# Ledger of designs, part 83: peptides against a protein of PDB entry 4GMN

Target 1, 375 residues: chain A of PDB entry 4GMN
Amino acid sequence: RYANITLLALVTLASIGTDFQETLVKGNQGSRESPISAADEEWNGFDDADGDAMDVDQKSSSGEDQEEDYEEIDVKEDDEDDDDDSITSEMQADMERVVGADGTDDGDLEDLPTLRELIQTAVPQLIRLSNLPIDSDESLTIQSHALSALNNISWTISCLEFANGENANIHNAWYPTAKKIWRKTILPILEADSADLKLATQVTSLAWAVARVLHGETPTDGNPHRKFISLYHSSKQQAGGNSNSIEEPEDPFQGLGVKCIGVVGSLAHDPAPIEVNREVGVFLVTLLRQSNNVPPAEIVEALNQLFDIYGDEELACDKEVFWKDGFLKHLEEFLPKMRTLTKGIDKRTQPELRTRADEALLNLGRFVQYKKKHA

## One batch from the design tools (peptide; made by RFdiffusion4, then SolubleMPNN)

Design b2_p13_8_s3 (from b2_p13_8, 6 letters changed)
Fold by OpenDDE base, seed 2:
Structure b2_p13_8_s3 (fold): chain B 375 residues (1-375), chain A 13 residues (1-13)
Amino acid sequence: as target 1 above (375 residues)
Amino acid sequence: SLPLPPPAPPFVP
C-alpha cells in the first residue's frame, strides 16, 4: 500500500517534470534562432556580453570617522558543517520575485509556483528516496523512480537560460539544491560501484542535467570526472561482449557513452581546476583520435563539449590546456575524418544524428579557423 | 554561435 502510493507520487512528479520540459523547450526554441540560421557567422568565441557595469556613482558621502571600538567578537569558527538545508526566506522571496525581465514569456511566470514547490518540497523528498537502503525489488523500484523524477526536474531546469541574469530567481533557488543532489544522490551511487547499467545510466543522466547548470562549480570531491570516464570505458567493454542484453537506446544520444561525455564536458568548464579540465580535454580529444571505434553521437557530443570548454580564449584553460597540450592540431587532423563520418550517416534512417553531425562539422571548421587566427 | 543544445533530455517514461 505505502509503496504503491509512493510509486504513484514519483511517477506523477516525473511526469510533471517532463510536461514542464516540453513547455519550456518549446518556449526557448521560439527565441533561439536555430544554430542552422547562424550557418554563415564565423565562430568569434563566446562574446562575453559586455556587462555594462552601470557605474553606480557611489557618491562618497564623507561620513565622519566615528572610531567605533570594534570589540573583537571572537567568532569561533565552529566549522559545524551545518548542511543548513534551510531554504532561506530570501531564496523563497527571490523565487516569488517575478523579475519580469522583458524576455521571459508570461507562461514561465504562471508555472513558477509549481517549479518552486518541486524544488522546495518535492526534490528534498526525492533525494531522501534515492538514498534509501536497497534491500528489495520494491526499494530498487522506488530509487529508480526517484532518480527519474530528479532527472526530469533537473533537465527541465537545465534547459532554462541563465545567461545575463535571466531566470536568476530559479537559478538561485536551484543552485544549492543541485549541489545537494550531486553530493547526496549522485556521488553515493557512483561510489557504490554498482554493476547495474540501468542505475548507472539514470545517475549519469541526472549528473549531466545537474552539471549543465553547475558547470565547473560542481563539487570536485572524489574526482567525479574520473569516475564518469571510467564508467564510459566500462560501458564500452560490456556492450562489446553482450550485444543481446542492452538494447542500445533507439535514440543514439540517449546512450550511456554520450551521457558520460556530457557530464565530464560540463564538469570541465571554468572555474573547474585546471587539472580536471586537462584530464577531460585529453579524454575528449582522445575520442576524436579513436573516432573509427566511437559511435557518431559520442563524437558529436565530444565536439560540442570541446567547443564549449575552449571557446573562450580569456579562460585559463585555453592557454594552460588547449594551446599547451596542442589540441588545435588534433582538431584539424580530425576535420577530414568528421566529414567522412557525417557523410556516412543516413539522413533517412537517422535524421537527427545526421543534422547534429552536420552542425558539429560546421562548428569544427569554424572553431579550427578561429583558433588558427588567434594562435 | 553556441553549439547545439545537448540532446533533448532522456524522456524517462
Scores: peptide ipSAE 0.022, ipTM 0.719, DockQ to the pose 0.120
Fold by OpenDDE base, seed 4:
Structure b2_p13_8_s3 (fold): chain B 375 residues (1-375), chain A 13 residues (1-13)
Amino acid sequence: as target 1 above (375 residues)
Amino acid sequence: SLPLPPPAPPFVP
């Protein structure tokens, strides 16, 4: 009984997270229909000029690891068989507020009660369930569903704008929880080094969602970037040997390779340690050099990550890594290969991949020109 | 279904 109720609750939480994401994506698509008319504006980097770095007063609360004895939530068997996966009216109101929030509404999490309960109550339980000892097919199923729910929630939150102090209330509530997901869920699963590519894909998807918010502030303990680079290489070796085609995800951007690139790219942002940034930057540039053996979607992701990491010339990584390690030369030498790669993608069979490759090719040209002016 | 990673935000210059 309890296992079925737990599985149902995890499916419902994963569904809510997906529906929330779909609503945010649809809301943001309505704003993004601004025509790509700015084809001729020079990319001037990320001029985040007036980012008052919120001095998040790092009160290093040396919170001792109180093992909060997570009391066994006596899930009362309220036999309400309402399999209504319906978003509650309160959830819908929270979703509408988050989608409709012009960045001037310093809406407290008091105004987002469902999102608050999702972050403060549900996510800590999902972290616990993702860390259960795997002793049965049932515990493996629970872990997989908990990871799916965490992934959906984390991806949804990572779709919010946090630049310029937008959604700062949500960011501030999520940030400690995101670090907890990283330390308690992601790192232990990565350290277990399981040959389960499904689990590896789930945890890497979650890691990317979390790292898209934490960026270079993601905990560097145990060099997680190297674990994801290792996982990238291991996944390529396994795909080449066994004709158990794990069905290549119908979407090229759902591949474990793309997810690994997205994670390590996100981890390499300022204020990441320069050596972490260097190792990631060298990995990404190496993919471009080896592009003949790399899926086009991974090349697109690797390019986008390189633009995001090295777009700002004021960052220490620009001088100490980009210029010092001669990345501009590699990007310039890759430009004709990217043109060939992009032209090789059939617009009829892979329209999204072609669009994103055309965009990445355009941005590569702009980025190379920008960096040549600032040399 | 695993949520689609959001399409990388189009680089809005």
Scores: peptide ipSAE 0.020, ipTM 0.709, DockQ to the pose 0.493; fails the geometry check
Fold by OpenDDE base, seed 5:
Structure b2_p13_8_s3 (fold): chain B 375 residues (1-375), chain A 13 residues (1-13)
Amino acid sequence: as target 1 above (375 residues)
Amino acid sequence: SLPLPPPAPPFVP
């Protein structure tokens, strides 16, 4: 009876986290200002002004109009208005405020009561539930649901802009809680040598969400970057051996490999210790060198992480790692491989993966040219 | 630059 109420509450908190994110995504789609990475401020975009438009005289070969009568498959949009009434009116009002508010510097969430209760009341309980002794299938179920709820809340908060002091109130309220999730939930599970790949995927997902806000200020206790690199390699060894491996998620970006890359990339941002940055940077560059055996989604994520880590030339990691370890050469040598990889992705079967690969290829070309000008 | 879409968060339904 209590277990069922706890599970229902955990499912409800997980749903709340999902709905909150969907509302953020919808709100942010209205503002076409997708977060310009800190690299885009210093990256004086190539003035494409002097690109002599080679007039590729597309000879219009008049191929005969075979009017193939595309029968409009009247896909009845069953507007199942699943009125996802799961968004409370209070949550919607908090979301509208988060999307519209230049946050005050004070970690005061007086104007965000639902978010305040999530951070201050729910999350501390979820952390407690994720740390229960595992002695039964019921305790495993509770841990899994607590991790799911923590994941969804943490991901939602990680989708807020915190650059330039935006949402500083939310950042300041979340930051100590995020460190608590890391130290109390993530680290203990990573120290527990669990062969459970489901649990590893859940904790890695949560770790990525938390690290996307904490970046290089993520607690370095126990060298967590090495644990996620080890988990990456272990997951690849297991997938290669048994054809009954974990169903590769239908979404290639939901894979444990992508999540491991996202975590370690986020952990390597300034002000991370230069040794942590170097170990992660070498790992990411090594993935690019081994790209023939790496899923395209992991290559896309590894590139994005490399751009975000090494985009700023004023950072200590630019001089002490990027230039010192010769990363530019590896990125330049990877450009033709990335073009081949991207062209190998079918736009019809994997449109998102193709789009993100086309973007990562474009950004790689740009990034290489930027770094060559600043050499 | 087309800003890189934030990594799709791994929501657990």
Scores: peptide ipSAE 0.022, ipTM 0.719, DockQ to the pose 0.120
Fold by OpenDDE base, seed 1:
Structure b2_p13_8_s3 (fold): chain B 375 residues (1-375), chain A 13 residues (1-13)
Amino acid sequence: as target 1 above (375 residues)
Amino acid sequence: SLPLPPPAPPFVP
């Protein structure tokens, strides 16, 4: 009974975090539609080819009026009010305020009561539940659901813009909580060195969501980037041995390898220690060099992380890592490989992967050109 | 900074 209520509450919190994410993604897509200036590509008129008017014979088939007396089966519309109102009107109003707040400065968390309760009340309980002693299948289930709920909440918050002091109230409320998730949930699970790939995938997903907000301010204690790099390599060794049992997620971007890259990439941003940045940068560049044996989605993520980490010439990592370790040469040498890789992705079977690879290829060309001008 | 699309967040259903 108590377990079932706890599980239901965890599922509900995971669903809330999910629905919030979808709402934020839909809202941010609406704002990022900068009007693509319709460049009037002059649609050159299709020439009027004189195709012969074949006389389709009017076969006058006399439709006999069979008055089939359709008995009006009074299908009672059971209004199954599928009250899929997983999002309360208050939650929706909070999300609309967060998504619509393109320009209103000091929105106190007082104006975001649902988000406040998620951060201040729910997350501390989820952290507690994720740290339960694992002594039963019930405790494993509770941990898994607590990690899922923490993941969805953390991902939702990580989709907010913070770069220019936007959502500073939310950032300031989340930041200490994110560090608490890292230290109390993520690190202990990573230190337990469990052979459970499901748990490793869940904690890595959560770690990525948290690291997308904390960036280089993510606690470096115990070198977590090396643990995620090790997990990346371990996941590849296991996939090579037992092709039958790891259901590769249908979405290439949901793979543990992509998640590991996303975490370590995020951890390497300024103000990360230069040694952490270097180890991650070398790892990412090494994936590009070994691209023949790396899934395309991992290459896309590794490229995006490299662009975000090294896209600013004023950062210490540009001089001390990017230029010093000769990353530009590796990116230039990878350009023709990326073109081949991207062209090898079938647009019909993997449209998202192809789109993201086309974008990453475009950005790689721009990035290499940028770095060559600033050399 | 180059305009990079945000990574699709890993959705855990």
Scores: peptide ipSAE 0.022, ipTM 0.723, DockQ to the pose 0.079

Design b2_p13_8_s4 (from b2_p13_8, 6 letters changed)
Fold by OpenDDE base, seed 4:
Structure b2_p13_8_s4 (fold): chain B 375 residues (1-375), chain A 13 residues (1-13)
Amino acid sequence: as target 1 above (375 residues)
Amino acid sequence: SLPLPLPAKPFVP
């Protein structure tokens, strides 16, 4: 009984996270339909709006390991009917507010009670469930569902705009929880060195969602970027040996390789240590050099990550890594290969991959010209 | 602005 109720609750939390993301994506698509009509706009980097870097007063919370006494939430068996599809009216109201609200900076979610309960009540329980000892197929199933729920919640939050102080209340509420997910869920699973590629894919998806918000402020303990680079290489070795096709995900952007690139790219942003940035940058540039043996979706992701990491010339990584390690030459030499790769993608069979490759090719041309002007 | 990389679609179980 308890296991079935736990599984149901985990499925419901995963569904909630998905539906919330779909609602946010639909809301944000309405604003993004501005046609890319400015073919001739010189890409001048990222417009750093002069927004005062949130002086997140680093109150060095002395890491007292508060053993948070996880109160056993006495899950009252409220036999609420299995209509898993019903976004509550309160949740819908929270979704509508998140799409429309200029965020307050206080991290208070008073106006977002459902999102507050997801972050403050549900996520800590999901972290606990993801760390259960695996002693049965049931405990493995619980872990998988807990990771799925954490993934969907984290992805949804990572799709919010946090630039220019937008959604600052959500950012400030999520940020400590995201660090907790990283330290308590992601790192332990990565350290267990499991040969389970399903688990590795789930934890890497979650890690990407978390790292898309934390960026270079993601905890560097145990060099997680190297673990994900290792996982990338290990996954390629396994796929080449066994003709038991792990069903390549129908979506080429859902592959473990893409997810590994997304994680390490996100980890390499400022204020990441220059050594971390360098190791990631060298990894990404090496993928471009080896592009004949790399899936097109991974090349697209590696390019986007390189643009995001090195788009600002004021960052220490521009001088100390991009210019010092000669990345511009590698990007310029890759342009003709990218044109060939992109043209090789059939628009009819892989329209999304082709669109994203055409965009990445355009951006690569712009980025190379930008960097040549600022040399 | 660079077109933001399309997020990975959520895992639908």
Scores: peptide ipSAE 0.027, ipTM 0.744, DockQ to the pose 0.091
Fold by OpenDDE base, seed 2:
Formats: C-alpha cells, structure tokens, sequence
Structure b2_p13_8_s4 (fold): chain B 375 residues (1-375), chain A 13 residues (1-13)
C-alpha cells in the first residue's frame, strides 16, 4: 500500500518533469525558429562576445511570388489531443515565467513556487529514495522510479539558458542540489558493482543532465570520467555478445554509449582539471579514429562535445591539450570519414540522426577551418 | 554559435 502510493507519486513527478521539459523545449524552439542562417557564418569560437543585438538587416529580397498552388491536403489531423491535463495552470504560469524571466541573481524562487517546491521538497526525497538499500524487487523499482523522476527534473533544468546570467535564480537554487544529486545518488550507484545495464543507463542519463549544468565544476572525487569511459567500453563488450536481449533503443541518441559520451564531454569543460580534460579529449578523438566500429549517434555526440570543449582558444585546455596533443590533425583526417558516414544515413528511416549528422559535419568543417586560422 | 546539440530527449517512458 505505501509502496504503491510512493510509486504513483514518483511516476507523477517523472511525468511532471517530462511535460515541463516538452513545454520548455517548445518555448525554446519558438525562440530558435529564427533561422540560424548558419550556412555562411564562419564559426569564430565561443567568444563571450557582448550581446550586441545583431541588427538583422532584413534585406527584403523581393522574391517573385510564384504562387505554387499547394493544394491544401486537408489532412484532418485527428487531434487526439490526449490533453494529459497533468500541467496545472500554476505550473504553466511558472513555465511561461521561466522562459521569459530576466532572473534575479539571488537564487530566490519566490516567483516560481512550483519549481521551488520541486527543487526544495521533492528532489531531496527523490535523492533519499534513490539511495535506499536494494534488498527487494520493490526497492529496485522505487530506485528506478526515483532515478527517472530525478532524470526528468534534471534534464528539464539543463534545457534552461544560464549563459550571461540568464535564469540565475534557478541556476543558484539548482546548483547545490545538482551537486547533492551527484554526490548522494550518482556516485554511490557508480561505485556499486552492478551488472544492471538498465540502472547504469538511468544513472548515466541523470549524470549527463546534472553535468550539463555543472560542467567542469562537477565534483571530481574518485575520477568519475574514468568510470563513465569504463562503462562505455563495458557496454560495447556486452552488446557484441548478447545481440538478442538489449533492444537497442529505437532512438539512437538514447543509447548508453551516447549518454556516456555526453557525461564525460560535459565533465571536461573548464574549470575541469587539465588531466581530466586530456583523458576525455583523447577518448573522444579515439572514437573518431575508430569510427568504423562506432554508432553514428555516438560520433555525432563526440564531435559536439569536442566543439564545446575546445571552442574557446583562451581556455587552458586549448593550448595544453588540443594543440599539444595534436587533435586538429585527427579532426582533419576524420572530415572525409564523417562525410561518408553522414551520407550513409538514410534520411527516410533516420531523419533526426541524419539532420544531426549533417549539422555535426558542417560544424566539423568550420571548426577545422577556425583552428587552422588560429594555429 | 554552434547549434547546440538538441539534448537527446532521454525520457525513460
């Protein structure tokens, strides 16, 4: 009885975290629907360029109106609006405020009561539930649901913009909690010698979400990057033996390998120790060198992580790792392989993977050109 | 700015 109520509460918290993320992603996509005319802009690094509003000179190209009479195929989308009315009007109002708020720096969530209660009341209980002794299938189920709820909350928060002091109140409220999730949930599970790949996937997903906010400020105690690299390699050894039992997730980006890359990439950002950065950078570059045996989604993620880690030339890791360890040469040698890999992805069967691979290929070309100019 | 990789939606259903 108590367990069923706890499980229902955990499922509800996980659902709330999902719906909150979907709304934030839709809101942030609406702001990103400014077509990044990414085609012709040379990638100039991640300079903290003062946000001088690019006056998008709307050159009104008077394109001639070829009225191609697109017959409105009245596809009655049967709006099976399964309006899962799980989002309260208060939660929706908090989501709208988070997307629009020039957040004050004080870490005060007075104006975000639902998010405050989620961070201050729910998350500490989820951390407790995820760290219970596993002595039964019921305790394992509770842990799994607590990890799912923590994952969805952490991912939702990791989709907020925190650059330039944006959402600073949310960042400041979340940051100590994120470190607590890392130390009290993630590390203990990673230290438990568990052969459970489902649990490993859940904790790695949560670790990625947390590390996307903490970056190089993620606690380095016990070298967690090496544990995730080891988990990556172990997952590949198991997949090669038991082709029948782990349904590879239909989404290629949900794979444990992608999640491991995302975690270690995030952990390698400044101010991470240069040795942590080097070990991660060497791991990522090694994946590119071995790309014939690496899933395309993992290559896409490894490239994106390499761009994010080494995009700023002012960072110590640029000189001490990128240039010193000769990463540019490996990226240049990989460029023709990436073109072949990307062209090998069927746009019809894997449209998202193809789009993300086309973007990563474009960015690789730009990144290589940038680094050659700054050599 | 590089198009930030859309976080893989790591929703466990």
Amino acid sequence: as target 1 above (375 residues)
Amino acid sequence: SLPLPLPAKPFVP
Scores: peptide ipSAE 0.026, ipTM 0.743, DockQ to the pose 0.107
Fold by OpenDDE base, seed 1:
Structure b2_p13_8_s4 (fold): chain B 375 residues (1-375), chain A 13 residues (1-13)
Amino acid sequence: as target 1 above (375 residues)
Amino acid sequence: SLPLPLPAKPFVP
């Protein structure tokens, strides 16, 4: 009984976190769809060709109106489904308010009651559940669901803009909680060094979501970037040996390799220790050099991480890593390979991967030009 | 579905 209630609550919290994210993604897409003024392509009117309308006189016969007395089956609407929609509606309203809040600086967490309760009440319990001793299949199931709920909540929050003091209230509430997730959930699981690739994928997904907010302020204790780099390499070695169906996720961006890249990239942002930045930067640039053996989605993610890490020339990592370790040369040498890689992705079978690769290729060209101008 | 990372913002030099 208690297990089933706990599992239901964890499934509900995981669903909530997904629905929130879908709402944020839709809201953020709506904000980016500023209508690019479709240039009035003058639709040159088709010339009215004179085609003779033949009068086909078809006498439709009057079929008899059989009034079939449809018995009103009084379908009792079982009103039981309304309770789930109510929670989703309040949550959608909170998310729409966050996405639609053009510059209302004074949004207290009081104005976001659902998000407040997720951060303050739910997440601390999920952290506790993710740290249960694994002594049964039930405890493993609880851990997996707690990690899923933490992942979805953390990803949702990581989709908010925190630049320039945007959503500072949410950031300030989340930041200590995110550090707690890192120290209490992520690090202990990474230190357990389990051969469970499912658990490793779950914790890496959560780590990415958390690291997307904490960036270089993510706790560096125990060199977690090296653990994720090691996990990346270990995952590649296992995929090469056992033809056992690790169901490659249908989505290439859900792969453990992509998630490892996303985590370590996020960990390498300023104010990360320069040696952490260097180790990650060298890892990412090495993936580009070895691109013939790297999935396209991992290349796209590695490029995006490199742009975000090294896009600012004022940062210490620009001089001490990017220029010093000669990354520009590697990026420039990768441009023709990226063009070939991107062109090799079928737009029909992998439309998202192709779009993201086209964007990453465009950004790589811009980034190389930028860095050459600022050399 | 595990949440997809938002597409990276276009690099603005």
Scores: peptide ipSAE 0.026, ipTM 0.729, DockQ to the pose 0.766
Fold by OpenDDE base, seed 3:
Structure b2_p13_8_s4 (fold): chain B 375 residues (1-375), chain A 13 residues (1-13)
Amino acid sequence: as target 1 above (375 residues)
Amino acid sequence: SLPLPLPAKPFVP
């Protein structure tokens, strides 16, 4: 009984986190509609001429309408309890306020009561549940659901803009909690060195969501970037041995390899230690050099991470890693391979992967030109 | 479904 109620509450928290994300993705698409001033250029219609109306005789074939009387099975819509829509609506109203709020510097989420309760009350309990001793299938199920709820919450928060001091109140409230998730949930699971690929995928997804907010301020204790690089290589070795048993997710961007790249890329941002940045940068550039054996989605993610890490020439990693280790040459040598890879993706079967590869190819060309101008 | 990694903002040099 208590286990089922706890599982239901964890599923509900995970659902709420998913519905939020769909709303934020729709909201971010709407804000990119710059008003294209419809210049009503009066396209003067071309005067197409008088073509003759041929009277084709409609011969009335009287087909007998057999009215098959389909009995309307009055499927009683069981009134499924409308209680789920109310919680989603309060949270949607909090997110609409977040997108519109000029960031008042007070780290008090007074105007965001649902988000406050999520961060201050729910997340600390989820951290506790993710750290229970695994002694039964029930405790393993509770851990998995707690990780799923933490993942959805952390991903939703990571979709907020925090650049230029935007949403500073939410950032300030989340930041200590994100560090607590990292130290109390992510690190202990990574240190247990479990062969469980499901658990590894869940913790890596959560780690990516957390690292997308913390960036180079993510705790470097125990060199977590090396653990995720090791996990990347181990996952590839296991997939090569058992060709039948890893259900690769239908979405190429949900793969453990993509998630490992996303985590280590995020960890390598300024103010990360230069040696952490170097080890990650060398890993990412090595994937591009080995691109013939790397899934296209992992190449797209590795490129995006390289652009984000090395896009600013004022950062210490530009001089001490990018230029010093000769990354520009590797990116230039990869550009023709990326064109071939992107052209090889079928737009009909993999439209998203093709779109993201076309974007990453465009960005690679721009990035190489930028770095050559600023050399 | 886990969130899709947001499309990277187009690199603006």
Scores: peptide ipSAE 0.022, ipTM 0.724, DockQ to the pose 0.794

